# Peptides against a protein of PDB entry 3T7K: the designs that were tried, part 199

Target 1, 248 residues: chain A of PDB entry 3T7K
Amino acid sequence: KAEKILARFNELPNYDLKAVCTGCFHDGFNEVDIEILNQLGIKIFDNIKETDKLNCIFAPKILRTEKFLKSLSFEPLKFALKPEFIIDLLKQIHSKKDKLSQININLFDYEINGINESIISKTKLPTKVFERANIRCINLVNDIPGGVDTIGSVLKAHGIEKINVLRSKKCTFEDIIPNDVSKQENGGIFKYVLIVTKASQVKKFTKLINDRDKNETILIVEWNWCVESIFHLNVDFTSKKNVLYQKK

## One batch from the design tools (peptide; made by RFdiffusion4, then SolubleMPNN)

Design b2_p27_3_s4 (from b2_p27_3, 12 letters changed)
Fold by OpenDDE base, seed 1:
Structure b2_p27_3_s4 (fold): chain B 248 residues (1-248), chain A 27 residues (1-27)
Amino acid sequence: as target 1 above (248 residues)
Amino acid sequence: MEEIKKEIEKEVEEIEKKEKEEESKYD
């Protein structure tokens, strides 16, 4: 069926997209449309796997979903596109108007607002955003909204190697892990990095660390600090936004 | 500190609510 539909076109584009969807296409695609998309070099996957070498995301806008946040860790992310790209493409292909010898849809007309070439270019870097920021080991409170597994998975995709989950009510100083990174000459390394949800946790962890290790560097942030760092593919240590405590 | 946190929580909830409402338009 797909071959017969596409036979009316003299030349077919090859978009070379390996994509996931978020905030769109919840019902998926019918078998004919999947085959049409495949013949145009568009493959849509249900889940993110490193082996699939994903290079594209479909979303209506910038989202804070696991899939969207992880898409910014693709190597590289080539395109972040609105779902209207697929909708208009399929609409043009299914159109019975005789005279369409070519598909006239440009990928660049469907870019997600706020995902610019500067962000896309950073996905070509050999390092991840938190790796560049010298953050490899973090402490995460167990009562974080969204769950430690989802948040941990996103953070690992962006270069955090070790996630230590803290039982916020029962944790001691001995439960807090250091951010063990080699001193790079040009970057302030925080010995303790923590993601917390409550002001009471800031007071608790600052006291525990300062009572046992008074001269050490501490960074305590909210989840939104990580999200903004991911969206920009850059950690801005000059910004106080979503930083709850910082000791240099 | 608590007021700033409530404002941030409210903004996060509004963003999440808007994200859910926009997700529902493409269903």
Scores: peptide ipSAE 0.015, ipTM 0.424, DockQ to the pose 0.039
Fold by OpenDDE base, seed 2:
Structure b2_p27_3_s4 (fold): chain B 248 residues (1-248), chain A 27 residues (1-27)
Amino acid sequence: as target 1 above (248 residues)
Amino acid sequence: MEEIKKEIEKEVEEIEKKEKEEESKYD
C-alpha cells in the first residue's frame, strides 16, 4: 500500500532519522504510515536503546520526560523536531490534490524551540555533560519524584558512572559515597555530590559529612539542577539556581 | 531558615505537581 502511495513521487527524500517520540503520537501510527515513514528514512522506536543509534526526538516542546532528557545524550542528536513535521509530511503524501512531483518539507522548519545548533553541537562532544563537570559518583535520595531508576537512568546517560541510593531516614555517613575524581588542578571538584528533595535532608547530610570529613567540598542540589544542566548540556557552577548547599 | 525551608518545600511541591501532570499526560 505504501509503495503505491509513494509511486507518485519521482524522488523520495531520505531523512535518515532514528527517532523516539515524547508528548506526541501516543496512539502511534497505522501500518501504512509507518511503512511510508520507513521508506523516507524515518524510523520511529518505542524505547531508547543504545544499539539503535538514535539521532532524533519528536516532541511538541522541551519536556522533562525521560525520553527527552535522554535524547540530549544521543551521539549525536541530529534533530529535535516538532510532531508537525510528521503530520505535514503525511498530509502531503496522502494529498490527492497536489500533483507534487517531490516532497517539499524541510526539517529545519520544524525544530523544537530552545534546541538550537549550540545545544546540538554539544551532543557531538566525546564526553557527557556531567563527565565534563567532574561528576562521576553521586548520592541520590530514595524518595525522589520520578523514582531512582528513571532519574538514575537519565543521569547515567549523561555521564554519571555510579549512583548511590540513600535511604534518607536511615542513612549514616558510611552510606555516603565520595565523587571519586582525581583532583584536577582546576579546583572545581566536589568530593560529595548529593541530589535531595527536602531541606531536612540538606541539614542531615551536611552535618554527617562535616562531622566526619571536615573541610571537604560538598554539592547538594535539586533534581532541577540536573535538568537545567542537561537542557544546556553544560554545568554552570557559578549559578546558585537549584543549589541547596555548596561548600568549596 | 524557615523561609528557605518553605521555598524549597514549595519548589518541591511545584516540581512534584509538574512531574505528576507530565506523567499523567505522557504515561
Scores: peptide ipSAE 0.013, ipTM 0.413, DockQ to the pose 0.035
Fold by OpenDDE base, seed 5:
Structure b2_p27_3_s4 (fold): chain B 248 residues (1-248), chain A 27 residues (1-27)
Amino acid sequence: as target 1 above (248 residues)
Amino acid sequence: MEEIKKEIEKEVEEIEKKEKEEESKYD
């Protein structure tokens, strides 16, 4: 069926997209449309796997979903596109009007607002955002919204090697792991990095660390600090936004 | 703090809800 539909075009583009969707196409696509998209070099995957070499995200806007946040870790992210690209493409292909010699849809017309070339260019860097920031080992409280698995998966995609989950009510100093990184010239190195949800946790962890390791550097942040760092593909250590406690 | 949890949960829920509502507009 798809071949018969596409046979009316003299030339078919190859978009070379390996994509996931977030915030759109929850009902998926029918078998014919999937076949059409496949013939145009558009492959849509349900989940992110490193082996699939994903290069595209479809979303209506910048989102805080796992898929969107992880898409910024693609190597590279080639395109961040609005769902209207697929909608308009399929609409043009299913149109009964005259023999269109060519599909006239430009990917650049469907870019997600706020994902600019500067962001896309940073996805071509050989390092991940937290790797560049000298953050490899973090402590994460177990009561974090979204769950430790989802949050942990996003952080790992962006260069966190080790995630230590802290049971906020039961944890001691011995449960807190250091961020063991070699001193690199560019960026603040914090011995202890923690993502917390409550002011009481800030008080608890600062006390535990300062009582046992009084001279060490501490960074305590909200999840939003990580999200902002991901959206910019840069960690700004000069910003106090979403920083709950820092000791340099 | 409850606001950030509610904002992420609401943002996820509103995203999921808007996702369902946007699905219903193109039917």
Scores: peptide ipSAE 0.017, ipTM 0.456, DockQ to the pose 0.043; fails the geometry check
Fold by OpenDDE base, seed 4:
Structure b2_p27_3_s4 (fold): chain B 248 residues (1-248), chain A 27 residues (1-27)
Amino acid sequence: as target 1 above (248 residues)
Amino acid sequence: MEEIKKEIEKEVEEIEKKEKEEESKYD
């Protein structure tokens, strides 16, 4: 059926998109439209798998969803596109009116606002954002909104190797893991990095660490600190935004 | 098409609502 629909076009573009969707197309696509998209070099996946070599995300805007945050870890992310790209494309293809010889849809007209070439270019870097920031091992409180699995999965996609889940009420100093990174000359390495949800946790963890390891560097942040770092594909250690405690 | 747009808008609103609810736990 798709072949018959596409036969009216003399040339078909190959968009070379391997995409996931977030905040759009919840009901998916019908079999014919999936086949059409496939013929145009657009493959949509339900979930993110590294083996699929995903290079695109469809979303209406910048979102804090797992899929959106992980898309910024693609190698590279080629396109972050509004769903209107697919809508307009399928509309043009299904249009019975004019003998359109060509599909005239430009990907660049559908870029998500705020995802610029600077961000896209950073996805071509051989390192991940937290890897570049010398954050490889973190402590995460178990009561974090969104859940430790989702948040942990996002953080791992962005170069965190080890996530230690802390039982907020029951944890001791021995439960806190250090960020084992070799001292690079040019960057402040924090020995202890923690993502917390409450001021009481800041007080608890600062006390536990300072009582046992008084001279060590500590970074305690909110989840929003990680999100902002991901959105910029850069960690700004000069910003106090979403930083709850910092000891250099 | 209009239906798809409306569904997209609803999904975005639901996501934004969940995000705000999650952010409110940090206040």
Scores: peptide ipSAE 0.020, ipTM 0.491, DockQ to the pose 0.744; fails the geometry check

Design b2_p27_4_s1 (from b2_p27_4, 14 letters changed)
Fold by OpenDDE base, seed 4:
Structure b2_p27_4_s1 (fold): chain B 248 residues (1-248), chain A 27 residues (1-27)
Amino acid sequence: as target 1 above (248 residues)
Amino acid sequence: SLEEEYKKEQEELEELIKEVEEKYKNR
């Protein structure tokens, strides 16, 4: 059926998209439309797997979903597109009235607002955002919204190698892991990096660390600090936004 | 208190995130 529909076009574009969707297409696509998209070089996946070499995200806008945040870790993210790209494409293809000999839809017309070439270019870097920031081992409180698995998965996608989950009410100093990274001359390395949800946790962890390891560097942040770092694909250590405690 | 304000802000942010996620899951 898809072949018959596409046979009216003299030339078919190859968009070369391997994509996931977030915040759109919840009902999926019918079998015919999937086949059409596949013939146009658009493959949509249900989940993110490294083996699929995903290069595209469909979303109506910048979202804080796991899929969107992870899409910024694609190698590279080639396109971040609005769902209207697929909608308009399928509409043109199914249109009986438009004797269009060619599909005239440009991917660049459907870019998600705020995901510009600067962001896309950073996804071509050989390193991940937290790797570049010398953050490889973090402590994460167990009561974090969204759950430690989801948050941890996003953080790992962006270069955090080890996530230590802290039982915020029961943890001791011995439960806190250091951010074991080689000292680079020009980069501030924090020995202890923690993501917390409450001011009481800041007080607790700062006390535990300072009492046992007084001269060490500490960074305590909110999840939003990580999200903003991901959205910019850069860690800004000069910003106090979403930083709860910092000791250099 | 600063702690209560922070907690409230975090809860509001969490709710906003959840609402956004739910709006996108339910559409």
Scores: peptide ipSAE 0.017, ipTM 0.433, DockQ to the pose 0.096; fails the geometry check
Fold by OpenDDE base, seed 3:
Structure b2_p27_4_s1 (fold): chain B 248 residues (1-248), chain A 27 residues (1-27)
Amino acid sequence: as target 1 above (248 residues)
Amino acid sequence: SLEEEYKKEQEELEELIKEVEEKYKNR
């Protein structure tokens, strides 16, 4: 059926997209449209797997979803596109009225606002954002909204190797892991990095660390600090935004 | 099915993220 629909075109583009969707296409696609998209080199996946070598995200805007945040870890992310790309493409293909000899849809007309070439170019770097920031091991409170598994999965996609989950009410100093990174000359290394949700946790962890390891560096942040770092594919240590406690 | 549970968990998570985002927007 898809072949008959596409037979009216003399040439078919190959978009070479391996994509996931977030905040759009919740109902999926019918079998004919999936086949059409496949013939145009557009493959849509339900989930992110490293083996699929995904290079594209469809979303209406910048989102804080797991899929969107992880898409910025693709190697590389080639395109971040609005769903209107697929909608307009399928409309053009199904249109019987247009004597179009070729599909006339340009990917660059459908870029997500705020995902520019500077962001895309950073996805070509050999390192991940938190790796570049010398953050390898973090402590995460167990009561984080979104859950430790999802948050942890996003952080790992962006170069954090070890996530230690802290039971905020019962944890002791011995439960807190150090950020074990080799000293690089130009990067501020924090010995203890923590993601917390409450001011009471800041008070608790700062006390525990300072009582036992008084001279060490501490970074305590909100989840939004991580999100902003991901959206910029850069950690700005000069910014106090979403930083709850910092000791250099 | 495990897929339906995962999808439901993802939807609940998206809703939770949305709810948290709405709470943060309203603050």
Scores: peptide ipSAE 0.020, ipTM 0.495, DockQ to the pose 0.047
Fold by OpenDDE base, seed 2:
Structure b2_p27_4_s1 (fold): chain B 248 residues (1-248), chain A 27 residues (1-27)
Amino acid sequence: as target 1 above (248 residues)
Amino acid sequence: SLEEEYKKEQEELEELIKEVEEKYKNR
């Protein structure tokens, strides 16, 4: 069926998209449309797997979903597109009226607002955002909204190697792991990095660390600090936004 | 609380998703 529909076109584009969707197309696509998209070099996956070499995200806008955040870790992310790309494409293909010899849909017309070339270019870097920031090992409170698995998965996608989950009410100093990064001479490496949800946790962890490991560097942030870092593909240590405690 | 804010954001996101889905279903 798809071949018959596409036979009216003299030339078919190859978009070369391996994509996931977030915030759109929850009902998926019918079999004919999937086949059409496949013939146009558009493959849509249900989930993110590294083996699939994903290069595209479909979303209506910048979202804080796991899929969207992880898409910024693609190697590279080639396109971040609005779902209207698929809609208009399929609409044009199914349209009987236009003796269109060619599909006239340009990917660049459907870019998600706020995902600019600067962001896309950073996805070509050989390192991940937290790796560049010398954040390898973090402490994450167990009561984080979204769950430690989801949050942890996003963080790992962006270069965090080890996530230590802290039982916020029961943890001791011994439960807190250091950010085991060899002191590079020139960079303010934080020995302890923590993602917390409550001010009481800040007080607790700062006390625990300062009482047992005096004068060490500490960074305590909210999840939003991570999100903003991901959206910019850069950690700005000069910003106090979403930083709850910092000791240099 | 951050939990409430997160929950609210998730709810808003879900609502936004529904709105977007409805817009696309009606097209």
Scores: peptide ipSAE 0.018, ipTM 0.483, DockQ to the pose 0.546; fails the geometry check
Fold by OpenDDE base, seed 1:
Structure b2_p27_4_s1 (fold): chain B 248 residues (1-248), chain A 27 residues (1-27)
Amino acid sequence: as target 1 above (248 residues)
Amino acid sequence: SLEEEYKKEQEELEELIKEVEEKYKNR
């Protein structure tokens, strides 16, 4: 059926997209439309796997979903597109007007607002955002909204190697892990990095660390600090936004 | 609270999904 529908076009574009969707197309696509998209070089996957070499995301706008945040770790992310790309494409293909000899849809017309060439270019870097920031090991409180598995998965996609989950009510100093990175000359290295949800946790962890490991560097942030770093593909250590405690 | 923010974000996401699905169905 897809071949018959596409036979009216003299030439078919090859978009070369390996994509996931977030915030759109939750009901999926019918078999015919999937076949059409495949013939146009558009492959849509249900989940992110490294082996699939994903290069595209479909979303209506910048989102804080796991898929969207992980898409910024693609190597590279080539396109971040609005779902209207697929909608308009399929609409043109299913149109009964015989007069269209060619599919005329330009990918660049469907860019997600706020994902520009500067962001795309950073996804071509050989390192991940937290790797560049010398953040390898972090402590994460167990009561974080979204769950430690989802949050941890996003952080790992962006270069954090070890996620230590802290039971916020029961943890001691011995449960807190150091950020084990070699001292590089040009970057602020924090010995202890923690993601927390409450001011009471800041008070607790600062006390535990300062009482047992005096004069060490500490960074305590909200999840939003990580999200902002991901959206910019850069960690700005000069910003105090979403930083709850910092000792250099 | 952070929980309230997440709840609002989920509600917004559901609305966006619905809007996009309606556009897709009406192609």
Scores: peptide ipSAE 0.019, ipTM 0.473, DockQ to the pose 0.850

Design b2_p27_4_s2 (from b2_p27_4, 11 letters changed)
Fold by OpenDDE base, seed 4:
Structure b2_p27_4_s2 (fold): chain B 248 residues (1-248), chain A 27 residues (1-27)
Amino acid sequence: as target 1 above (248 residues)
Amino acid sequence: SLEEEYEKELKELKELEEEVKKKYLNR
C-alpha cells in the first residue's frame, strides 16, 4: 500500500532520520505510515540504543523526559523536530487532491523551539557535558522524583560513569563516593558531587563530609542543575541556580 | 515541592501527547 501511495511522486526525499519520540506518537503509527516513513528514510525507534545511531528526536517542545534528555547525548543530534513534521509529511503524501510531483517538506521548518544550532553543534563534541565538567562520579539520593534508574540513565548518557545511590536516612560518610577525576590544572574539580532533593539532606551531607574530610570541595545540586546543564550542553559553575551548597 | 513539580510535568506530558494524537488522527 505504501508503495502505491508513494508511486505518484517522481522523487522521494531521503531524510536520513533515526529518531525517537517523546511527548508525541505514544500510540505509534499505523503500518502504512511506518512503511511510508521508512521509504523516506525516517526510522522511528521505541527506545534509545547506542547501536541504532540515533540522530533525531521528535517532541512538541523541550521536555524533561528521559528520551529528550538522552537525545542531547546523541553523536550527533542532527535534528530536534516537532511532531508536525511527520503529520504534515503524511498529510501531503496521503493527499489525493495534490498532484504533487514532489514532497515539499523542509526539516528546518520544524525545529523545536530552544534547540538551536549552538546546542546541536555541541553534540558533535567528542566529550559529554559532565565529562567536560570533570564530573565522573556522583552521589544521588534514593528519594529523587522520577527514580534513580531514570535519572541515573540520563546522567550516564551524558558522561557520568558512576552513580552512587544514597539511602538518605541511613547513609554515613563511608557511603559517599568521591568524584575520582584527575586534577586538570584549570578546572574546578569537586571531590564530592551530590544530587539531593531536600535541605535536610544538604545539612546532613555537608556535616558528614566536613566532619570527616574537612578541606575537600563539595558540590550539592538539585536535579534541575543537571537538566539545565544538559539543555545547554554546558556546565556553568558560576551559576548559583539549583546549587544548594558549594565549597571550593 | 519537587514531587509536585514532577507531577505537573507528567500531566503536561500527557496533555501534549493527546494533542499530538488528535492532530495525527485528524490528518
Scores: peptide ipSAE 0.604, ipTM 0.941, DockQ to the pose 0.862
Fold by OpenDDE base, seed 1:
Structure b2_p27_4_s2 (fold): chain B 248 residues (1-248), chain A 27 residues (1-27)
Amino acid sequence: as target 1 above (248 residues)
Amino acid sequence: SLEEEYEKELKELKELEEEVKKKYLNR
């Protein structure tokens, strides 16, 4: 059926998209539409796998979903597109107006607001955002909304190698892991990096660390600090936004 | 609270999904 529908066009574009969707198309596509998209070089995947070499995200706007945050770790992310791209494309293809010899849809007209060429260009860098920031090992409290698995998966996609989950009520100093990064000359290296959810945890962890390792550097942030760093593909250590405690 | 913010985000996500669904079905 898709072949018959597409036969009216003299030439078909190849968009070369390997994409995931978030905030859109949760029910998927009908069989004809998915076949049409495939013939146009648009392949939609249900989940993110490194082996699929994903290069595109469909979303109505910038979202804080696992898929959206991980899409910024694609190598490279080529396109971040609104779902209207697919909708308008399918509308044009299914149109009974015989006079359309060509599909005329420009990908650049459907860019997600706030994902610009500066962000896209950073996805071509050989390193991940937290790798560049010298954050390899982090401590994460177990009561974080969204769950430690989801948050951990996002952080790993962006270059964090080790995630230590802290049971906030029962943890001791010995449960806190150091950020094991070699001292590089030009980057602020924090020995202890923690993601916490509340002020009481800041008080607890600062006390535990300062009582046992008084002269060490500490960075305690909320999840939003990580999200903002991902959205910019850059860690700004000069910003106090979403930083709960910092000791240099 | 952080939990309340998360719940709001989930609600917004569902609303966005439904909006796109309507656009897709009405194409």
Scores: peptide ipSAE 0.604, ipTM 0.941, DockQ to the pose 0.862
Fold by OpenDDE base, seed 3:
Structure b2_p27_4_s2 (fold): chain B 248 residues (1-248), chain A 27 residues (1-27)
Amino acid sequence: as target 1 above (248 residues)
Amino acid sequence: SLEEEYEKELKELKELEEEVKKKYLNR
């Protein structure tokens, strides 16, 4: 059926998109539309797998979803597109009126607002954002909204190797893991990195660490610190935004 | 609260999904 529909076009574009969707198309596509998209070089995946070499995200806007945040770890992310790209494309293809010899839909007209070339260019870097920031091992409180699995998965996609989940009420100093990174001169290496949700946790962890290891560097941040770092594909250690405690 | 913010984000996400669904179905 898709072949018959597409046969009216003399030339078909190959968009070469391997995409996931977030905030759109949660019910998927009908069979014919999937076939059409596939013939146009648009492959849509349900989940993110590294083996699929994903290069595109469809979303109506910048979102804080797992898929959106992970899409910024693609190697590279080529396109961040609004769902209207697919909708308009399919409308044009299904239109009976237009003796269109060609599909006239340009990807660049459907860019997600706020995902600019500067962000896209950083996805071409050989390292991940937290790797560049010398953050490989973190401590994460267990009461984080969205769950430790989702948050942990995003952080791992962006170069964090080890996530230690802390039980905020029962944890001791021995439960806190160090960020085991070789001292590189150019970026502030923190021995202890923690993501917390409450001011009480800041007080607890700072006390535990300072009582046992007074001379060590500590970074305690909110989840928003990680999100902002991901959205910029850069960690700004000069910013105090979303930093709850810092000891250099 | 962080929980309230998260719930708000989830609600917004669902609304966005439904909006796109309507656009897709009405194409």
Scores: peptide ipSAE 0.603, ipTM 0.941, DockQ to the pose 0.859
Fold by OpenDDE base, seed 2:
Structure b2_p27_4_s2 (fold): chain B 248 residues (1-248), chain A 27 residues (1-27)
Amino acid sequence: as target 1 above (248 residues)
Amino acid sequence: SLEEEYEKELKELKELEEEVKKKYLNR
């Protein structure tokens, strides 16, 4: 069926998209449409796997979903597109009225607002955002909304190597792991990096660390600090936004 | 609360999904 529909076009574009969807197409596509998309070089995957060499995300806007956040770790992310790209493409293809010899849909017309070329270009960097920030090992409280697995997966995609989950009510100083990064001469490496959800946790962890490891550097942030860092593909240590405690 | 924000985000996500679904089905 798809071949018959596409036969009316003299030339078919190859978009070369390996994509995941978030905030759209949760029910998938009908069989004809998925075949059409495949013939146009648009492959939609249900989940993110590194082996699939994903290069695209479909979303109606910037989202805080696992898929969206991880898409910014693609190597590279080539396109972040609105779902209307697919919808309009399929409309043109199924249209009987237009004696269109060619599909006339430009990918660039469907870019997600806020994902600009500057962001896309950073996905070509050989390092990940937290790697560049000298954050290798973090402590994460177990009561984080969205769950430690999801959050941890996103952080790992962006260069965090080790995630230590803290039982916030029961943890001791010995449960807190240091950010095991060799002191680079030029940069404020934080020995302890923590993601927390509550002010009480800030008080607890700062006390535990300061009582046992005096004068060490500490960074305690909200999840939003990580999200913003991902959205910009840059860690801004000058910003106090979403930073709950910092000791240099 | 962070939990409330998370719930709000989930709700918005569902609404967006439904909007796109309608557009897709009505194409």
Scores: peptide ipSAE 0.604, ipTM 0.942, DockQ to the pose 0.865

